# Peptides against a protein of PDB entry 3WG5, part 68

Target 1, 218 residues: chain A of PDB entry 3WG5
Amino acid sequence: LAKNIVYVAQIKGQITSYTYDQFDRYITIAEQDNAEAIIIELDTPGGRADAMMNIVQRIQQSKIPVIIYVYPPGASAASAGTYIALGSHLIAMAPGTSIGACRPILGYSQNGSIIEAPPKITNYFIAYIKSLAQESGRNATIAEEFITKDLSLTPEEALKYGVIEVVARDINELLKKSNGMKTKIPVNGRYVTLNFTNVEVRYLAPSFKDKLISYITD
Target 2, 218 residues: chain A of PDB entry 3WG5 as posed
Amino acid sequence: LAKNIVYVAQIKGQITSYTYDQFDRYITIAEQDNAEAIIIELDTPGGRADAMMNIVQRIQQSKIPVIIYVYPPGASAASAGTYIALGSHLIAMAPGTSIGACRPILGYSQNGSIIEAPPAITNYFIAYIKSLAQESGRNATIAEEFITKDLSLTPEEALKYGVIEVVARDINELLKKSNGMKTKIPVNGRYVTLNFTNVEVRYLAPSFKDKLISYITD

## One batch from the design tools (peptide; made by RFdiffusion4, then SolubleMPNN)

Design b2_p13_1_s2 (from b2_p13_1, 7 letters changed)
Fold by OpenDDE base, seed 4:
Structure b2_p13_1_s2 (fold): chain B 218 residues (1-218), chain C 218 residues (1-218), chain A 13 residues (1-13)
Amino acid sequence: as target 1 above (218 residues)
Amino acid sequence: as target 1 above (218 residues)
Amino acid sequence: MSYVELEVLGAAK
């Protein structure tokens, strides 16, 4: 039986326009090969709102399921990462990871303190994150609390509260647990049942440009 | 008579955290040498709100006058650049430059279209830009229109409307025209009269890091 | 294009 391909790629660091390019490239490769899915191993503290929204849109436009996997242990899908996850077809987290802390900020002051976003911005992102949660059949109340309470959750809590779909220690466990799950959002207008029976895992490497930018932004 | 030192540094490209580092470094050097002023030759399409606010704050904390000079011809102090300029001790523009277009955006969509900022964000930045204008004795109505009408002005218009203080073709003309002008904001709590009589101009070069980042962000 | 960009950042560790 022809093995279904599952791509795995890593996205680490701040969410920027370059991160969008990484998502786009990785998803495009997986689309071209008619992969069963792509798994994005995500570790991000957050980043730019625009890049985040573009990434969410790119995921939603994907011809294949995009699984956001908060990985490795110690990683986070913080802030922008949470939005991206909530916009994806499936969220998995490794033990020892976190999700949430989505309060928008204008940035950091000279002393490293947060420049608060005006309530109006906060409310916009509350509405946005709730929409992502609702569209994906995830907990919109918790999504709001990621902002209003700056809530961070463990994988177990996130699963319990219906924010994520899978807790998995590694790719193999992720594939096993997510096999037969329906995507939380449609792929090409249809909810897809993931078929990770007899799959070939292919890892996508960062481009040279991706490596260089990561080195500079870290 | 001991020559007063005037530093000149260039800041080009998007306003980012790295741009803040450039401002901080340049101003710090000029402060350490007790320069009469530093002139920042600014050419920016805009950038990050946080970096912009930090830069404004750094300028306001400067122990010496910081002159924002929109230069060379063809340059702009667009968006974040306008805020920075309005937060400075003196604004100059070269002929053929522009200032304004300050409408905040969330960023750019995949298709290159603007992701609109919610009205609430727009209103915040209206209040902010007006405060900068008012504190500097500049035209707060025009500052608002930089956002509400996405207004861009020529140097001549900006001067006429009381947004800027000097139109100058080059550093020498800038020094000549700004000689004897009072800073539009205080330096260490005092409005300073610029003394550009018998000055030595010193150019500050970008660091290696600055050059590398500029190459990557361009 | 001229823009003021916002960030969606959680509390930095």
Scores: peptide ipSAE 0.035, ipTM 0.568, DockQ to the pose 0.701; fails the geometry check
Fold by OpenDDE base, seed 5:
Structure b2_p13_1_s2 (fold): chain B 218 residues (1-218), chain C 218 residues (1-218), chain A 13 residues (1-13)
Amino acid sequence: as target 1 above (218 residues)
Amino acid sequence: as target 1 above (218 residues)
Amino acid sequence: MSYVELEVLGAAK
């Protein structure tokens, strides 16, 4: 019997191997409790492509719907965050947030300048991001332009263009608006209609490890 | 009303931009007729990565299930063919066929030697093929080994390892065995249970253009 | 894997 429970957790900062561990832990807890969904409040400037791909994979393997919520106002799902969002079962954004700017780089030089990725790497991520968009029934043209034009969108633009599914000010509005929506990718091999009628919201706190790493990466 | 029709078409030879046109044409015809599925009899040594990615995308955008059938005996879904298969709604193989050998190359030198892809490109395709496997609930470890070990599998091995779903000697056995199976990826945002009860099989002939290009690439 | 970073310019802080 699915308990009418929705988990909410926060992931903030750079996408790294540790961020993968956070996603894995949060999703695993929600799976164990047979939650209706987990909402991940995401705020990231980007990070490592390898970690990002692992996170996308972990989301796709989830036994429950994973909703990426770009939150709070001022947050972003930049670069790697956009890929993660596009790989999720539903994307929501709060007003005053952003998504996009997905151009890959090789890193930063000693002078702080960007080391550009060669065309082969850029084309790789173009194909990858387009795949995520297509698999989720989202706008693959805009997904490509997140790279080719380094495009960043507002929530209203992202909704209009079919990149995201919900604009919501808070968790309560998100639950209300997403109630009855179908997941954009399958959960355990099937598309799920979200049922948020009379749900209990449970917040997951960051682990001690999560807090410690946040201090090191800040 | 879905007509109880299954299309069957053949794609043979190198994966190129023309092969994309073949996939697009075949799938489009089957979509227009509201077919229960299309079966693509695939025999390929591989080909271009760009064309392969476009084909995978086209399959994922299909309004009907696309079944890749490595056929006839002696055929292969080698290299690019493996990616295409892993991107499809169901994979079948005939006895005496093969799948795998997915190591990317940059091409052939003047002396016929392989120009090895740099680690960056190899790692790209590792991530990509693992993604396809995971999204379809297939064996991502073996998918990686198709590249890292240049692994090729028999139908029986591929079935055992969870790379493919069906071993079948012919179209009739394929239909019989796949009847009642769920697609491994969604069709128009939902997983479909294949219904091949009392279906009419319709064969699509290659276009004149298809035949002409086959003659030029041989 | 080639260290590919998917970061926005401002993340270097």
Scores: peptide ipSAE 0.058, ipTM 0.299, DockQ to the pose 0.074; fails the geometry check
Fold by OpenDDE base, seed 2:
Structure b2_p13_1_s2 (fold): chain B 218 residues (1-218), chain C 218 residues (1-218), chain A 13 residues (1-13)
Amino acid sequence: as target 1 above (218 residues)
Amino acid sequence: as target 1 above (218 residues)
Amino acid sequence: MSYVELEVLGAAK
């Protein structure tokens, strides 16, 4: 029996329009090869709301399961990263990572102060993050608290509270634990059972452009 | 025997010149009452390097032990908060909190991109954070990695790696676990053994000004 | 102003 393919790619740094292009490229490659899934190793402090929403939409339009894996240890799916994770087919976290801190801001003042979002904008993102949680069968109360309390969770807490599905040390453990799980959102209108029993793992390297942009934004 | 007093105060939000004023006020009150210690419940995403350094200096000049407690669950001692913690007499973290992510930046561009600090500035803060860790008998390698790898740790990891001293769910557990511990830095030139056996806990409320500034910077 | 930024503040200098 031919091996199913699982792709792995890394997205690190701020969520921008360039990050959307990376997500789109990686998912498209994996779709074209009819992969069993793509795993995105995510490490982000946050970023732009527009790019974040575009990424969520691109994930939801994927023809294959997209797994967000907060990795490596020390990484975070902070702010925009949490929204992206909650919109994905499966969330995994490595030990020593975090998720949360999702309060929207308008930006930073010249003095480095946060420019608060108007209550209407904050309420919009509360509704949005709750919808992502509800649609994915995850804890919508905690999702709201990522904004209202600026809550940040460990992998263990996030798992315990039903925010994420897997804690895994590495890709092999992730594949092992997620094998036989259903996607938390539909793939092409149906929930998919992940089959990682006989898979080949293929790594997608960042393009030269991806490396350059990451270097400039770091 | 008269009860020793332990003060508890909260500092939340960005580290600014106003945060320095809060630290100074709280520590001064506790010093004037010859308290056994002051516990600062800290929740910060980071802030200004100048204010951070001033706070570290103020803590190191304290006539009584200053305990940084990353609290409540969901809080962080991120960036500037990590430096402050590493400069303090004892670090405690509640379950579901984080510490780390200490890479210095010059600010945010108009497009929200991080303006990288020149290598000289990054190296300065590497030396600074390592010095704080060394002086406090904490893990200087991990302290450096908070910058070089933008590492963020759980309470369990931070404890395991010798970055912090206590994981505690609340003030009562903190007092219980830290009772009999030595301060990690000197108080008036000597290491102090904390005595929390017969203590009265006094809470310092933020001033009206503190509340207003926190509201404006949130 | 259409841009909501979701950013965790690093140590701003």
Scores: peptide ipSAE 0.032, ipTM 0.292, DockQ to the pose 0.206
Fold by OpenDDE base, seed 3:
Structure b2_p13_1_s2 (fold): chain B 218 residues (1-218), chain C 218 residues (1-218), chain A 13 residues (1-13)
Amino acid sequence: as target 1 above (218 residues)
Amino acid sequence: as target 1 above (218 residues)
Amino acid sequence: MSYVELEVLGAAK
């Protein structure tokens, strides 16, 4: 019996248009192979709001479940990463990771001080993050506080407050714990029950272009 | 008599954090050499608002006049480029260039359609662009219309409406026409009269890093 | 923090 495939890919660093290209490529590969799901190991300090929104849209248009996994320990789904996670079909976190800190900024001044977003921009993203939380049945109050209080949570807190679905130390534990869970948003208009009982895990590597871009941005 | 130096550098492409680094590097070199001015040959379709605001701040903190020159023919100071120009000490345009089209967007959807900025964001940038125009004694009504009407102007129109100061075909004509003009904003708290009567023009090349980044983003 | 990259990308018409 051909094992159902679960893809795993890593996305690390700032959220940019290149990050969108990575998401698109990885999800497309997994779709083409009719994978049971794709797991994205995410480690991001944040990035561009436009790229973030495009990534969220790409995830929501996926023909297969997209699981955001904040991994490894020490990683974060900060700011843009939190939005992406909240837009996904399932969120997992490894112990020692964080999620939140979503207050929008206009950038950094020359002295490294934050240029604050006007209330109007902040309020837009409050509404947006709340919509993502509500659509996914996740804690919209905490989602708001990711902005209004610049709140960051541990995996245990995020699970407790209903922001995420799984705390897992590794891919095997993630597959075990998420097996039988329903996606938090629809896949092609239907909530999918994840079936990880007989799966092959396949790792997707970054393209040469992806590696080159990461090398330059770091 | 040691000729006063005028630096010329090219900035082309999307406005990003790397573009800020280019501006900072070029202006710093010109400051260190106590140049009479630096001319930035700008060709941009736009880019990041945060990087744009940082660039504007860097220009406004310059110890020497920073002239934005929309060049060559076919170039534009679109969107973010217009803000940068309006934040500078003098704006010039070559014939066959354009300035304007400043309506903020949140990005592009997967199908290439524009994601509109909420009114609150649009209004913020209306206020911001108006402030830049007012501070520089440029046409604030047209600056607003760069957003509200997505207005784009030719050099001749921009000059006529008091958005820019000079139409020039090349660096030599720019130096000739701008000679004796006062900067539109202060340099170190003082409006400077440009003196290009006996100048040496020095061209600054992009760094290796700048070239590599441009190659990857194109 | 998410940079609100307000790409004021002038729509390339």
Scores: peptide ipSAE 0.034, ipTM 0.316, DockQ to the pose 0.489; fails the geometry check

Design b2_p13_1_s3 (from b2_p13_1, 6 letters changed)
Fold by OpenDDE base, seed 3:
Structure b2_p13_1_s3 (fold): chain B 218 residues (1-218), chain C 218 residues (1-218), chain A 13 residues (1-13)
Amino acid sequence: as target 1 above (218 residues)
Amino acid sequence: as target 1 above (218 residues)
Amino acid sequence: GSYVEIEVLGAAG
């Protein structure tokens, strides 16, 4: 029997316009092949708000389920990464990862100190992150506290509080645990039940351009 | 008789953290030499809010008058450039330049369209730009309209409406016209009367690092 | 550090 395809791709580093291009490329490939889903292994300290919002929108426009997987152990979905996760169809985390720390900043001062965002900006992002949580049926109170308390959670805490859906050690465990789950947001206007009973995993590699950008930003 | 020194430096392109470094370096050099003033020839389409705010703060902390000169003809002090100008001790414009267009954006979409800032952010920057205008005794109504109407002004209009202090074709005319003017904001807590009667003009060049950054960003 | 940087003040296209 023809296997359902699940794509897996890695996105690492700061969230930028180039990160958007990676998301767009990866999701497009998976859409073209009518994949059951794409899993994005995410490790990010955060990044740009515009790129983040564009990525969220691209995920929400996806013709297939997009699963954000905070992986490997030691990785984080910090700041912009949390927004992206909350905007996705399913969130998974590996043991030893973190999610949260969503306080917006204007940037860094010359001495490396944080330039705080004004209350109006902070309040905008509070409303935005709460909307993402509410739309996905996730814990909007904790989402707010990711900003107001600069809260970070372990996978176990995040699962317990209803921020995420799965704790998984690897892709195989993720597929097993997420099998039969409904997407937390619609895919083409419909909540989809994930079917990972007979799947083939295909890994996507970064393009040459992606590698070059990583080299320039590192 | 020992001549008063006036430094002149050029800052061109997008406002970034590197632009802050340029401002800081140039102002520091002029401060160390107890210059009568520094003139920054500015040509910018805008840039980052954090860098802009840092630059404004650095100007306001200057031990000497900082004059923003929108130059040469064809240049603009757009967006972030307008904020920087309004935060300075004196604004001059050459004929054929422009000032304004201060509407904040979150960035650009993939198709090159503008991502609009939410009202809360827009309102923050309205308040901020008005404060800069008010503190400097410049037209706060027009400053607001730089955002709300995306207004751009000619030098003649800007002078007429009390946004700027000088229209000048070159450095010599600028020095002549600004001689005897008081700074629009304090220098070390005092409004300074500019004395350009017996001055030597010294041009500062970009550092090698500045040149490299320009090459990377262009 | 973890941050959401807001790029504000791009030139109107």
Scores: peptide ipSAE 0.079, ipTM 0.581, DockQ to the pose 0.618
Fold by OpenDDE base, seed 2:
Structure b2_p13_1_s3 (fold): chain B 218 residues (1-218), chain C 218 residues (1-218), chain A 13 residues (1-13)
Amino acid sequence: as target 1 above (218 residues)
Amino acid sequence: as target 1 above (218 residues)
Amino acid sequence: GSYVEIEVLGAAG
């Protein structure tokens, strides 16, 4: 019986237009090969709102399930990373990771101080993050508090509150625990039951361009 | 008879958090002195959406009329500047200026290319700019086209289409032409009829901090 | 060029 393919790729660093290109490339490869799913190992402090929203849209348009996995231990899906996670088909976290801290900012002043977003923008992102939570059947109250209280959660807290679906130490445990779960959002208009019983794991490496960009942005 | 005061201040360059501070300071000074109005001579290529929205809110909360004047000839109220203008009590333009080009962007890539805003963000700003136009009784169709067509208008076109209220060569002509006009949005919940018959014009200079920031951002 | 830039940066810890 032909093994179903699960792709795994890493996205690390600030969310930028280049990060969108990475997501697009990785998902496209997985779609072309009719993968069972793609797992994105995510570690981000946040980034640009536009890139984030484009990434969410790209995930939502995916022909296959996209699993956001906050990995490795010590990593975070901070700010933009939380939105991306909430826009995905399944969220997993490794022990020792975090999610949240989603208060929108306008950036940094010349002195390195955070420039606060005006209330209108904050309210827009409150509505947006709540919509992502609601669409995915996740905790919209906590999603709002990621902004209003700048809340950050552990994997155990996030699972308890219904923000995420899986706590897993590694890819193998993730596949085992998520096997038989339904996606939290549709794939091609249908909620898909994940089947990881007979899978081949394929790791995608960053392109030369991806490596170069990461080197410049770090 | 005590002369009514009209303040005039200049705001030039990118719209940032520091630009908000300038608006806030200038409007506050004019409010404290119970000015008849403040005229902001605006020249901007655009800037940050958050700062823009905060500035709009600050203008809308003003206790006195705030007139946006695209000045001098050669200046523009581009992008963020158009939103600010549409959120104000009155818009004036000098001959040889422009208004419009409001397509939201996420910024610039490392190679200097524009990062396009996702459709959701674009639609948000379409709704926002249309709301500003509608609230102020200005042309909402053209306001939308400032985004969808990246439209830029001359003062004569903007006046013709009902985007702006005044074309004036200088402050004196502006005061003369706007005398007796009603504000396009309320001041303290009431539409105010501008009275510029017996006014003292007071010019506000940028603070040392304002000068320093302009020097760094230019 | 004329632009409206929107940044939502995470709280850099």
Scores: peptide ipSAE 0.084, ipTM 0.383, DockQ to the pose 0.358
Fold by OpenDDE base, seed 1:
Structure b2_p13_1_s3 (fold): chain B 218 residues (1-218), chain C 218 residues (1-218), chain A 13 residues (1-13)
Amino acid sequence: as target 1 above (218 residues)
Amino acid sequence: as target 1 above (218 residues)
Amino acid sequence: GSYVEIEVLGAAG
């Protein structure tokens, strides 16, 4: 039985294998406690495609709803973050955040220029992102344009175009607005109606390792 | 006499004292060679206010035009990056980038929540960002709203609202579009008309220290 | 493995 508990955790920075570990840890904790959901406050510039795909898979395998909340204001679910969001059970954005810009690159040259991905790779990610959008009942055309046009959207645009489900200023507003919404993808094979009536919010702190990496990366 | 040389350098990541050192180094190199301009490919989530203000000052003290180019697609001039851009001689954005979200915060709580800045600090930064916009002939109302509404803009919106001067897909398009434009702030007391006719583009690589910090932070 | 970095948008600062 789902407890009236909602976990909140922050994931910030580049999407890497370590970010996968964070997602896995946080979701696992929330699963173990039979939480109603976990909200991930996501702020990412993007990162590694492999890590991103693993994170998407981990979300899809979650025993509880995973809400990606692009937060705080000024945060982005850029590139890999967009894929992650599109792979989640519900997407929320705070005002002043952004989503999109999903064109794959091979990396950066020594002079700082981007190394373009070959068409084969680009097409792969187009297919992938469209599949995520389609599976979640979100705007697959816009998802494609996140790559083909390097499109980025405001929360209002993303909501308008059916890319995301909620615009919320804070966790309380998010809970209020998402109460009674169905997950955009199934949880254990079933679409869940979120119940955020009389919920306890539990915050998950970064691990010591997380803090150390952040300290080194900040 | 200005050489037909344009420098390009990349600055990526959080705005810190180290970022100031990067700006200073890159601008100094370009100044020493009497470059027509330096283009800084900026991708930043924001950062420290002190570092930001120092960077703005360093740009204002430049002997040559400093162009802030929000690049590549997916990049942002978020928060501190917006201030830096507004303090520069010309702002360009690539498609799929963003600018704005400038609300000051004191930091993040252990649970990942933002620690709000007191009104006094917020008002200080409102005044500051408005001054940058006004001095550069850019949209001071929107600049204020970057704080008060946590507004973020696409390149198209930013151009439309007179926040930025150029939308460009790459350096070549940037040079083409900005050729003949006047700087938005003076260089050594004079507004400069940019001359990007028959220019050599020189890329500045990150220093070894820069690479090491990137390696630790990535 | 081909390091496909998916491009970076900025964090709240």
Scores: peptide ipSAE 0.225, ipTM 0.401, DockQ to the pose 0.100; fails the geometry check
Fold by OpenDDE base, seed 5:
Parts: C-alpha cells; sequence; structure tokens
Structure b2_p13_1_s3 (fold): chain B 218 residues (1-218), chain C 218 residues (1-218), chain A 13 residues (1-13)
C-alpha cells in the first residue's frame, strides 16, 4: 500500500516576506506530492502583519491540511505566529511552549520602548483574530484577550480553553493524537479527517536562501 | 581651514529593518566625524511602516542635517520613502525622479492584487504624514493627497507645491543650491543654516552585510 | 508597487 506521506518543515524567527516564501514553498512541495498533511514546526516571536495575512491566506488555499506545531520545547507562536496558527487546519504545541501575546505594535523606538498601535489598528486586529478563531471553531474570547490583555498561554491552558487541538512531545505523538481528527477549517471546501495510520514522515530542509536569510536576520 | 565634510551614502530598495540599520550606521558615522551634513541618495518603492517610522525618528534625532536626495534619474521616493523624506532636514530630487504614492496597503494577495488597508489604518497614516509635512513646513494638503489620491509628483511639481526644497542633477549642484538654506526641521533643537562653501565630499560604501541583504531581497 | 506595510509584533520579542 503506497505510504501516505506527511511532510515536516521548520520555520523559525520573525515573520517576514521570506517566511511567506518558506510557507509557500513547503506547502507547494507537499501539495505536488499529494501528501496527507504538512506539519510546520513553528518558533516565532512575531513579525509583519502583511506577511502574516498572506501566510494565513496561503494556508487556507492549501490543497492539503497544514498543521502548525509550536516546537521544540521553549519555542513560541507569539503575535503573528498565533494568527497563523489560528488560520491553520490543526494546532499542536509541545510541552514548554507558549502561544499568544498578540498586541499589535507599530514597532520599537530607538530606546527599545514599544510604539503602541493606535486604537484603530488594535481594533482591526481584534476583529481579524476573532474571525480566524470563529472560522476555525476555536475560542474567540481568548483570541481577543491575546490582544486586549496581551495574554500568553501554556499548551495545557490553550488546549483547555479550546484554542488548540493537541499537546504533543514530538512528531510521533502528534501523529498519534491527531489521527482521526477533523481539520478545523476546510481543505478544498471540505473538512478532512486526518489519517496517520501508515505514514512516511519526510523532513523538508530549508533552502540555501532560507538559511542565509536566517543568518542575516539573527 | 579644516574642510567641512559632507557624507554621501546610497540606500536602495525596500524599506526594512535592514534599511533602518543602514540609516543608523550612516548617520552615526557622519555624527562621529562632526560632518556638516549627510546626503542619503534614496531610491525606494516603499516598504515597512515600522522601519519607516524608526528611520524618521532616527533622522529627527540626528546631531547633523540629513538630506534626502532622490537619486539617480529614474529613482523614486515612493510610499515609505516619501514619509522618510518629509521627516528629513532637506529634500532634493534629481530630474526624472518621482515622489509620492503613499497609500498604505496590508500587502499583496497571492494573485498580485493589493490588499487594501482598512479606513482606520489609512486615516492613521493620513494624520501621520500630515504631521510630518506640518512640522517641516511642507505642503500638508499634498501630503494627504499622496495617500487619498495616491498622487505621484515630478521634482518640478514637488518643488512648485512646496513638498521639496531642491531640484539638482548631481551632488555638486545639490551642494550649490542648498548652500545657505535652513533645515526644514531642527538639529538639536535649532534650525541650522547649511554651509557648503568649502566642503570635502566623502562617499560611504554599503557594508558587506548591506550588499548581501540587497542581493537576497532583489 | 508602492506600499506602506503594517507590522504585528508580539510583546514577547
Amino acid sequence: as target 1 above (218 residues)
Amino acid sequence: as target 1 above (218 residues)
Amino acid sequence: GSYVEIEVLGAAG
């Protein structure tokens, strides 16, 4: 029986236009190979709103399920990362990770202080993040509080409050726990039941360009 | 008589966090050497709002006059570049350049269409760009129209409407025409009269990192 | 195209 393929790829660092290119490349590879799913191991402090929104749209246009996995332990899906997760087909977190802290800022002043977003911008992103939560059947009240209270949650809290679907220590546990779950948003107009019974895990490596950009942005 | 130094540096491409680092580095070098001024040759289609706002703040905190020079012919100070120019001590343009087109966008869709900014965001940037124009004694009505009408202007139009101070073909003509002009915003709390009578022009080169980033973003 | 992009930066940075 032809093994169903699950791809795993890592995205680390700030969300930028280059991060969009990574998401697009990874998902495209998995789509071309008719993978059962792709798992994106995500570790991000946040980043650009445009890149984030484009990534969310790319995920929603995916021909296959895209699983956001906040990994490894110590990682976060902060700010832009939380929006991306809420826009995905399934969210998993490793123990010792965090999600939330979605308060939009205009940036950092030269003295390192945060330039606060005007209420108009904050309200826009409140509406946006709530829409992502509602569309995915996740906790929209907590999604709002990720902004209004700058709330950060542990995996256990996020699971308890219905923000995420799985807490898993590694890819094997993730596959085991998510097997038989339905995607939280549709794939090509239909909710898909994940089948991870007999899968081959394939890791996608960052391109040379991806590595170079990471080196420069660090 | 110790020659007054004028630095010239080039910034080309999208406005990003790396562009902020370039501005900061260039201005810092010129400050350390007590230069009469630094001229930034700017060619940009636009970029990130946070980086733009940080660059504006860095210029306003400069210990020396920062002149934005839209150069060479064919270049533009579009969108984020216009904001930066309006935040500077003097704006010059070469013939055949443009300024304006400041409509904020949330980004580009996957099909290449522009994601429009919500009215709340647009209104924020209208207020911001008008403040920059007002603070520098430049045309605030045109600054607003750079957003509301997505207006782009030639150097001659921009000069005529009081958006910029100088049209110059090269650095020598710029120095000649701007000699004796007052900065449009203060330097260390005072308006400075530019003195370019006996100056040494020094060109700053991009760092290896700057070149590498340019190579990756192109 | 000419654009001004908005960022959503998390406080955890």
Scores: peptide ipSAE 0.182, ipTM 0.587, DockQ to the pose 0.713; fails the geometry check

